# Peptides against a protein of PDB entry 4N78, part 308

Target 1, 186 residues: chain A of PDB entry 4N78
Amino acid sequence: HFQVICRLLGYQGIAVVMEELLKVVKSLLQGTILQYVKTLMEVMPKICRLPRHEYGSPGILEFFHHQLKDIVEYAELKTVCFQNLREVGNAILFCLLIEQSLSLEEVCDLLHAAPFQNILPRVHVKEGERLDAKMKRLESKYAPLHLVPLIERLGTPQQIAIAREGDLLTKERLCCGLSMFEVILT
Target 2, 155 residues: chain B of PDB entry 4N78
Amino acid sequence: MAELQMLLEEEIPGGRRALFDSYTNLERVADYCENNYIQSADKQRALEETKAYTTQSLASVAYLINTLANNVLQMLDIQASQLRRMESSINHISQTVDIHKEKVARREIGILTTNKNTSRTHKIIAPANLERPVRYIRKPIDYTILDDIGHGVKW

## One batch from the design tools (peptide; made by RFdiffusion4, then SolubleMPNN)

Design b2_p29_5_s2 (from b2_p29_5, 12 letters changed)
Fold by OpenDDE base, seed 4:
Structure b2_p29_5_s2 (fold): chain B 186 residues (1-186), chain C 155 residues (1-155), chain A 29 residues (1-29)
Amino acid sequence: as target 1 above (186 residues)
Amino acid sequence: as target 2 above (155 residues)
Amino acid sequence: DFIERVLEHGGSGPLVVELAREALERAAE
C-alpha cells in the first residue's frame, strides 16, 4: 500500500502529505497533549520517594498505584490523551513507512536507469577472474546505451541540456543522502 | 511554407482541374474520332488518326496523373515534416515542464529532509571464523508459542 | 508530328502534356 501511495503521490504529493502530518502532529503535541501533560504535572505527587525494596515488587507497585491513583483514575487521560498519542505514533509510523517505500522506489529507479547512465554494478568475480576485465567488458557492452553521450553526439543543444538535466535528476535521489524521518523526529 | 501553400492552393487544384478538363476533352476527341471514322472515305487514315489521338490522350492523362500524384506526395512529405517538427517542439516543451515540475517537487520534499547522519555503521566485522553454514534444519514453527502473546481469546 | 516532337525534345513530360493538350484542343475544334 505504501509503495502504491508513493507512486501515486510522487515527491510533491508526499511532501504535501508529510507537511500536513507534521502540522497535525504539532497541533496535537502543542495543544491537547501539552494541556494534559500540564494537568498531570499539577496532579503529580510533589514528593514521590522510592519505597524500600523490602516491600517487594507487588508492594512497590501498590505504592505507586496509590500515589498515582488520581492520575490513573483520570478518565480523559485514557480516552483523549492516549488517543492523541496514538495518532502521533501513527503519524510517525506513516512517515517512516512512506520514507522506506520511497527509498525502495528510488532505488528501483536508480537501478533501471543505471545501464543508461554508465552506472554498473560490481560484478561477481569467480576465482581467477579479474574484476577489472569484467567491468571493462560490461562497460563496453552497455556503452551504446549511455543516453547523455549519445544525445551529446546526435542531439540538438536543447536536447543535450534536457538530457543532462534529466540525467542529473535521475541520479539525485533522496535515498542517496537525505532523510525525512529525521526531520520528523526533530 | 510558400511551397506548401503553392501546392495546396495552386498546383494540386490546378492539376485536378487539368484532369477534369482532360476528361472533357477526351470525350470530345472520342466523338470526333467516331464521327470522323464514320464519315471518312479513307477508313484506314481515320483509324490511324484515332490511334494517334488515343496515344496522345493517354500520354497526356498519364502525365497529368503523375504530376498530380507527385505534387500530392510532396505536399504530404512537407506536412509530415511539419508535423514532426511540431511534435518535437511539443515534446521539448513537455519535457521542460516535467523537469520543472520535478524540480519543484524535489525542492518541496527537500525542505522536509535532512542529511542522513551517516552513523558510521560499525562494519559488521564478519567474525574471522566463518561459522560453517549450519545446515538449515527446518524446525517446524511451533505457533503455540504465540498463543500466550496478545489479547487472543483463550477459548 | 506529335511523336516526332516528343522524340525531338527527349520526351519531357511537360512538353508531352502541352503537345497533347494542343492536339486535343485541335481535335475538339
Scores: peptide ipSAE 0.022, ipTM 0.671, DockQ to the pose 0.007
Fold by OpenDDE base, seed 3:
Structure b2_p29_5_s2 (fold): chain B 186 residues (1-186), chain C 155 residues (1-155), chain A 29 residues (1-29)
Amino acid sequence: as target 1 above (186 residues)
Amino acid sequence: as target 2 above (155 residues)
Amino acid sequence: DFIERVLEHGGSGPLVVELAREALERAAE
């Protein structure tokens, strides 16, 4: 699903969605969540010591339940605050998954473009074969597919310019060194 | 441009007129041949003359049609070439626009990005027991796993 | 086709003229 979303929206659409999500998250965090957190901090027991282990798990649970009774009985916490936290969480997860999906798509694009850009994978050499000779053979095999040099030789100035720009845009991808998710966490 | 104009305005219309005039002339020739055959005492000679005129007339018309056809074909070729040039120009513009849109999109998304902090791989303190370097058997990366990812045509 | 038709019909003068006329009319269209 996220891959399809990435394909459908492209960079522009993803950017817009991310910006809007960030706005929503910011609004939720600075608004309702902050307010509830402040209220919770006020209602929070000033002294909540760990009960003795001798009370066992049930006794410890009852102890904390009693200490947090006012918080647990705060109905709006469950209905509003936790809902907002879920929304924030979902937004974060959405951003993460979009970035991951986008990165995969970009990597695929890079791989597909590689033969046309003189980017050759390191070939596995069987025992006894010289890596250099095999790589040279591979380079020679794909040399006719090098798009930019081909267009530079045969194309018009406009085509050359477009080819160079296209080549650059193809090589420059977010996955090569940029992270959106880090900004979101920030 | 000049050649196309000449074909459209002069050669093709001229060829059509010539063909029409030829048709009228051929009708006269046909009438002549018919009358000559009827009136001639030597029917064999009249027939041979008719054959000669018929052959000449057919040859003339064939030539006119061929010339006209060639001119029309030439016109169409020139027009096709012009259309191809126009298409190329449109494609260049389209590509330029697409590149521009892509650049804009990348700038916009770029604002939402930061450099990946390559976490300095903390010196993995080599555990005292050097596990025997498992011979990194480079499993060939099965790139087919990525065949379903991206704009690639599923074969 | 013209030659074949002329041969099929015995190559009479009037026929040849008519066939020629028909061929020319078809060529003029």
Scores: peptide ipSAE 0.018, ipTM 0.677, DockQ to the pose 0.007
Fold by OpenDDE base, seed 2:
Structure b2_p29_5_s2 (fold): chain B 186 residues (1-186), chain C 155 residues (1-155), chain A 29 residues (1-29)
Amino acid sequence: as target 1 above (186 residues)
Amino acid sequence: as target 2 above (155 residues)
Amino acid sequence: DFIERVLEHGGSGPLVVELAREALERAAE
C-alpha cells in the first residue's frame, strides 16, 4: 500500500502529506497532550516510595494502584489522551513507512537507469581473472547504451540539454543521502 | 512555407484544371477522329492518324496525372515534415515542463529532509584473533540461579 | 497497367510516349 501511495503522490504529494502530518503532530503535542501531561504531573504523587518487598507482588501492585487511583480513574486519559498518543504514533509510523517505500522505489529507479548511465555493478571475479579486464569488457559492452553520450552525438542542442538534466535528476535521489524521518523526530 | 503555398494554391489546382481541359480536348479529338475516319477515302491513313492522336493524348494525360500525383505527394511530405517539427517542439516543451515540475517537487520534499548521518560505522575491525568458536556446550539452564532475583513465588 | 508503369518509371516524357504506344499496340491486337 505504501509503495502505491508513493507512486501515486510522487515527491510533491509526499511532501504535502508529510507537512500536514507534521502540523497535526505538532498540534496534538502542543495542545491536548501537553495539557494532559501537565494535569497528570499535578495529580502525580509527590512522594512514591517503594513499598517493602514483604508485601509481595500483589501487595505492591495494590499499593501502586492505590497511589495512582486518581490517574487510573481519569476517564479522559484513556479516551482522549491515549487516543491522541495513538494518532501521533500512527503518524510517525506512517512517515517511516513512506520513507522506506520511497527509498525502495528510488533504489529500483536507480538500478533500472544504471545501465544507461554508465553505472555498472561490480562483477564478481573468479579467482585468477583480472577485475579490470572484466570491468573494461562490461563497459565496452554497455557503452552503446549510454544515453547522454548518445544524445550528445545525435541530438539537437535542446535534446542534449534535456538529456543532461534528466540524467542528473535520475542520479540524484533522496535515498542517496537524505532522510525525512530524522526531520520528523526533531 | 512558400513551396507548400505554391503547391496548394497554384500547382495542384493548376494540374487539376489541366486534367479537366485535357478531358474536354480528348472528347473533341475523339469526335474529330471518328468523323475523319468516316469521311476519309483512305481509311488506313485515317486510322494511323487516329492512333497518333490517341498516343499523344494518352501520353499527355499520363504526364499530367504523374505531375499532379507528384505534387500531391510533395505536398504531403512537406506537411508531414511540418507536423514532425511541431511534434518535436511540443515534446521539448513538455519535457521542459516535466523537468521543472520535478525540480519543484524535489525542493519541496527536500525541505523535509536532513542529511543522513552516515554514522561511520567504525569498521568492525575483525579482531585479529578469531576467537575459536567456543563449542556451545548446552549447559542446562539452571533456573534456580534466578530464584534469588526478583519477587518470584518461592515454592 | 499503363498508368502504373508510368508512375513507376517517373513519368519521363519520352518514356511515357513509348509506353503509350505500346499500350495502344497491345489494345489493337
Scores: peptide ipSAE 0.024, ipTM 0.700, DockQ to the pose 0.009
Fold by OpenDDE base, seed 5:
Order: sequence, then structure tokens, then C-alpha cells
Structure b2_p29_5_s2 (fold): chain B 186 residues (1-186), chain C 155 residues (1-155), chain A 29 residues (1-29)
Amino acid sequence: as target 1 above (186 residues)
Amino acid sequence: as target 2 above (155 residues)
Amino acid sequence: DFIERVLEHGGSGPLVVELAREALERAAE
């Protein structure tokens, strides 16, 4: 699903969605969640000391349950605050999954474009074969597929300009060094 | 453009008119030949003259048709070439627009990105003393320890 | 005579047409 979303929206659509999600997350964090956190801080026991180990695990649990009774019984915490936190969590996960899906799509595009851009994979060399000779042979084999040099030789100035710009846009992908998710976490 | 205009406005209409005029003239020649044959005392001479006019007329019409056809074909070739040039121009514009849109999209999404922190892989300093890999002795999980915890219905 | 003239002048369309016209005009007289 996320791959389909990435393909459908493209860079522009993803940017718009991410911006809107960031606004929503910001609104949730600075608004409702902040208010609940402030309220919780006010009702939080000022002194919460560890009970003596002599009370055992059940007694310690009851102690904390009693101290936190007002918080646990706060109905809006469960219905509103936790829901907002879920929404924030979902937004974060959504952003992560979109970025991952986009990265996969970009890598796929790069791999498909590679033969046309003179980007050749390292060939596995069997014992006794020279890597350099194999690479040179491979380069020679795929040389006719190099789009930009081909257009530079045969194309009009306008076609050459378009081919160069297209080549640049194909090479410059987000997955090569950029992260959206890191911005979202910040 | 001048050649196409000449073909469209002068040569092709002129050729069509010439064919029409030729048709009219051929009808007159036919009438003449018929009358000449009827009125002539020498029927053989009249017939030979008619044959000559017929051959000449057919050759003339064939030539006019061929010339007109070639002019029409030339016109169509020029038009086809113009359409191809127009198509090429449209394609170039389309590609330019697409590239522009892509650049805009890249800028927009770029604002929402930061450089990936290549976490300096801390060189895992292999501890000098390679502790002998403690053979993972699969201790069988004694599940009997859990027998007393479950509210399971004792069958 | 007409065909020979047409062949001699390489089948120049305008010339053929003109010769044909002249021949037809002479025949119509």
C-alpha cells in the first residue's frame, strides 16, 4: 500500500502530505497533549518514594496504584490523551513507512537507470579472470546505451539540455543522502 | 511554406482546372472526329486521324493526371513533415514542463529533508581477549515451571 | 508528330499540356 501511495503521490504529493502531518502532530503535541501533560504534572504525587522491599511485589504495586489512583481514574486520559498519542504514533509510523517505500522506489529507479548512465555493477570475477578486463568489456558492451553521450552526438541542443537535466534528476535521489524521517523526529 | 502554398493555391487547382479543360476539349475532339468520319469521303484517312487524336488525348490526360497526383503527393509529404515538426515541438515543450514540475517537486520535498547522519560506526574494538564463544548449550526450556501459573482447566 | 515532340522535350508537363492544347485547338477548328 505504501509503495502504491508513493507512486501515486510522487515527490510533490508526499511533500504535501508530510507537511500536513507535521502540522497535525505539532498541533496535537502543543495543544491537547501539552495540556494533559501539564494537568498530569499537577496531580502527580510530589514525593513518590520507593516503598520498602518488605511489602513484596503485590504490596508495592498496590502502593503505586494508590498513589496514582487519581491519574488512573482520569477518564479523559484514556479517551483523549492516549488517543492523541496514538495519532501521533501513527503519524510517525506513516512517515517512516512512506520514507522506506520511497527509498525502495528510488533505489529501483536508480538500478533501472544505471545501464543508461554508465553505472555498472561490480562483476564477480572467477578465479583467474582479471577484473579490469571484465569491467572494460562490460563498459564496451553497454556504451551504446549511454543516453546522454548518445544524445550529445545525435541530438539537437534542446534535446541535449533536456537529456542532461533528466540525467541529473535521475541521479539526484533522496535515498542517496537525505532523510525526511529525521526531520520529523526533530 | 512557400512551396506548400504554391502547391495548394496554384499547382493543384491549376492541375484540376487543366483536367477539366482537357475533358471539355476531348469532348470537342470526339465530336470533331465523329463528324469528320461521317462527312469524309476517305473513311480510312478519317479513321487514322481519329486514332492519332485519341492516342494524343490519352497521353495528355495521363500526363495531367500523373502531374496532379505527384503534386498532391508532394503536398501531403510537406504537410506530414510539418506535422512531425509540430509534434517534435510539442514533445519538447511537454518534456520541459515535466522537468520543471519535477524540479519544483524536488525542492518542495527537499525542504522536508535533512542529511542522513552517517553514524560513525564506532569501530567495535574487538575485545583483546576473544572470550571463547561459550558454546550455546541449548538448555531445554523446562515448561513444567509454567504448569503452576496457568489458570488452565486441569483435565 | 505530337508524341515525338513530347518525347523529345523530356515530357515537360507544361510543354506537353501546351502542345496538347494547341493540337486540340487545331483539331477543333
Scores: peptide ipSAE 0.023, ipTM 0.694, DockQ to the pose 0.007; fails the geometry check

Design b2_p29_5_s3 (from b2_p29_5, 10 letters changed)
Fold by OpenDDE base, seed 1:
Structure b2_p29_5_s3 (fold): chain B 186 residues (1-186), chain C 155 residues (1-155), chain A 29 residues (1-29)
Amino acid sequence: as target 1 above (186 residues)
Amino acid sequence: as target 2 above (155 residues)
Amino acid sequence: DFIERVLEEGGSGPQVVALAEQALEEAAA
């Protein structure tokens, strides 16, 4: 599903969705969640001493239930605050999954473009074969596919410009060094 | 542009008119040849003359048709070339727009990104004082410490 | 050979008519 979303939205659509999600998350954190946290801090027992071990586990549990009674009875905490936290959590997960899916798509694009951009895979050399000879054969095999040099030789100035720009855009992908998810976490 | 215009406005219409005129002229020639043959005392000469006019007329029509056909073909070739140039221009514009859109999109999404922190493995600076691994001396759990706390049933 | 020559010389309908008209004038004369 996330792969399909990435393909359909593209960079622009993903950017818009992420921006809106960030706004929503910010609104939730600075608004409702912050208010509930402040309220919780006010009702939190200022002094919570560990009960004596002599009361046993049931007595200790009852002690903490009594100390936290005001928090437990705060019905809005369960219904509103936890729901907002779930929404924030879902937004974070969504961003993570979108970034992962986008990275996979970008890697696929890079791999598909590689033969046309003079990016050759590392060839496994069997024992006794010269790496250089295999690489030369591979280079020779893919040399006619090098798009930019081909267009530079045969194309118009406008075509050359477009080819160079296209090549650059193909090489420069987010997966090479950028993270959206890290921005969301900050 | 000028050549195409000449073909469309002058050469092809002119050729069509010439063919039409040729039809009318051929009818006149036919009438002449018929009358000449009927009226001539020398039928052999009249026949030879008719043959000559017929051959000339056929050649003329063939030439006109060929010229017109070539002009039409040339017109079509020029138009095809113009269409190809237009297609190329449209493709160029389309590609330019696509590249621009992609650049804009990348800028927009780029604002929402940060550089991947290569986790500099903080060299766990081993504290200089390697606390000697306190030999885990398995002290047997002295369970007798619990003997005094439990209200166990003294059997 | 005649057809080729007519084609090379640009034999046209108007030329044929002119020749025909000339022949008609000569015959009427």
Scores: peptide ipSAE 0.029, ipTM 0.686, DockQ to the pose 0.006
Fold by OpenDDE base, seed 5:
Structure b2_p29_5_s3 (fold): chain B 186 residues (1-186), chain C 155 residues (1-155), chain A 29 residues (1-29)
Amino acid sequence: as target 1 above (186 residues)
Amino acid sequence: as target 2 above (155 residues)
Amino acid sequence: DFIERVLEEGGSGPQVVALAEQALEEAAA
């Protein structure tokens, strides 16, 4: 599903969705969540020491339950605050999955474009074959597919300019060194 | 443009008119030849004259048809060339717009990106004295103690 | 056939006349 979303939205659509999600997350964090956190900080016990281990696990649990009784009984925490935290979590996960899917699509695009851009994979050389000879043969085989040189030879100046720009745009992908998710985490 | 206009407005219509006029003239020539053959005392001469007129008429019509056909073909070639040029121009504009849209999209998404921090995983130098990991024996936390505290849906 | 030949060969006026003469000779034969 995320791959399909990436294909349908493209870079522009993804950018818009990410911006809106960031706004939503920011609004949730700075609004409702912040207010609840402040309230929780106010009602939080100022001194919460670890009980003695001699009380055993049940006694320790009862101690913390008693200390946090007012917080646990705060109904709005479960219904509103936790829901907002789920929404934030979902938004973060969505962004992560979109970025991963986009990266996969970009890698696929780069791989598909590679033969046309004179980017040849390193060929596995069997024992006894010269790597250089095999690479030269591969280069010669794919030389007619080099789009930019072909257009430079046969095309109009305008076509050459477009081909060069297209080639550059094809090579410069986000997956080469950029992360959207890191921006979201910041 | 001037050549195409001349073909469309002058040469082709003119050629069509010439063919039509030729048809009318041929009918007159045919009538003349028929009458001349009937009235002439020298039928051999009349036949030779008719043959000459027929040859001339056929040649004239063939020439007119050929000229008209060539003009029509030329017109079509010019129009085809114009269409190809127009198509090329439209394609160029379309590609330029697409590239521009892509550049804009790249800028927009680029604002939302940062450089991937290759966190150099600092090799956690394991301290030389491996203090024997105290085997944390996970005593299973008996969560049954919590069954009475929460609004657990008692099924 | 005559018109098709004239259209294919695209000949000058004299060539068309020659073709017409030939066509007439073929028709008379």
Scores: peptide ipSAE 0.051, ipTM 0.702, DockQ to the pose 0.009
Fold by OpenDDE base, seed 2:
Structure b2_p29_5_s3 (fold): chain B 186 residues (1-186), chain C 155 residues (1-155), chain A 29 residues (1-29)
Amino acid sequence: as target 1 above (186 residues)
Amino acid sequence: as target 2 above (155 residues)
Amino acid sequence: DFIERVLEEGGSGPQVVALAEQALEEAAA
């Protein structure tokens, strides 16, 4: 699903969705969640000491239930505050999954474009083979597929400019050095 | 542009008119040849004259058709070339617009990104002394060791 | 056939006349 969303929205659509999600998260955090947290801090017991171990697990649980009774009985905490926290969590997860899906798509695009851009993978060298000779042979094999040099030789100045810009855009991807998710965490 | 206009406005219409005029003239020539053959005492001479007129007429019509056909073909070639140039221009504009849109989109999403902290993978310096793999000796868990720690009811 | 030959060979005036003469001879034969 996330891969399909990335393909449908593209960079522009993803940017818009991410911006709106950030606004929503900010609104939730600075609005309702902040107010509930302030209220919870006010009603929180100032001194909550660990009860003696002699009371056993049930007694310790009852102790904490009693100390936190006002918080546990706060109905709006469960219905509103926790729901808002879930929404924030879902938004964060959504952003993470979108970024991961986008990164996968970008990597695939880079791999598909690589033969046309003179980007060759490191070839596995068997024992006794010279790496340099194998790489040269590979370069020679893919040389006719190099799009920009081909257009530079045969194309008009306008075509050359477009080809160079297209090549640059193909090489430049977010996955190479940029993270959206880190911005969301900040 | 001037050549195409000349073909469309002058050469092709002119060629069509010439063919039409040729048709009317051929009818007159046919009538003449028929009358001449009937009235002539020398039928052989009249036949030779008719043959000459027929040859000339066929050659003339064929030449007119060929000229007109070539002009039409030339017109079509010029138009095809113009269409190809127009297509190329449109494609260049379209590609330029697409590249621009992509750049804008990338700037917009770029604002929402930060540089990945490439954690410099600390070179895992392999410890010089490979600790000999200590053979995992499965020692049976002696649960009696826990007997002294828990307030468990010694049943 | 005559017109097709003229269109294919694209000949000069004299060549078209020669083709016309041949076509007439073929039609008379």
Scores: peptide ipSAE 0.063, ipTM 0.704, DockQ to the pose 0.009
Fold by OpenDDE base, seed 4:
Structure b2_p29_5_s3 (fold): chain B 186 residues (1-186), chain C 155 residues (1-155), chain A 29 residues (1-29)
Amino acid sequence: as target 1 above (186 residues)
Amino acid sequence: as target 2 above (155 residues)
Amino acid sequence: DFIERVLEEGGSGPQVVALAEQALEEAAA
């Protein structure tokens, strides 16, 4: 699904969706979540010391339940605050999955374009074969597919310009060094 | 432009008219030849004249058809060339627009991106001792061992 | 056949006349 979304929206659509999603997240964080957090901070025990380990895990749990009883009984926390946190979480996950899907699409595009851009993968060399010889053979094989040099030879100045720009745009992808998800986490 | 216009407005219509007129004239010539043959005392001469007129008429029509056909072909070639040029221009514009749109889109999404922190991932130094691949014997994981761990409903 | 030949070979008026004469001879044969 995310791959289809990425293909359908493209860079522009993804950008718009991400921007709107960020606005929603910001609204949730600065609005309802912040208010609940403030309220929780007010009702939080001022002194919550770690109980002695001698009480064991059950005793420690009961201690914290008792100390946090008022918070645990706060019904709106479960219904509203946690829901908003889920929404934020879902938004984050959505962004992550979109970025991952986009990266995959970009990698595929790069791979498909590679033969036309004189970008050859490192070929596995069997024992006894020289890597250099194999690479030269591959270069020779794909030389006729090199788009930019071909257009530079046969094309008009306008076509050459377009080809160069297209080549650049093809090479420059987000997956090469950019992260959208990192921005969202900040 | 002038050549195409001349072909469209003058040569081709003129050729069509000439062909039509030729058709009408051929009918008249045929009638004349028939009547001349019937009325002539010298049938051999009349026949030779008819042959001459027939040859001339066929030649004329053939010439007119050929000329018209060539003019039409020339017209089509010019038009095809114009269409190709137009197509090329449209394609160029389209490509330019697409590139521009792509650049805009990339700028927009680029604002939402940051450079990947190349954390110097410490070279995972492959442990020197490649432990011999212990033949992974798939032992079925007995999940029943976990039945007593957690708040799971014992059925 | 005559028209097709004229269209294929093209030519000058005299050539077309010659083709017409030939076509008439072939038809008389």
Scores: peptide ipSAE 0.048, ipTM 0.690, DockQ to the pose 0.009

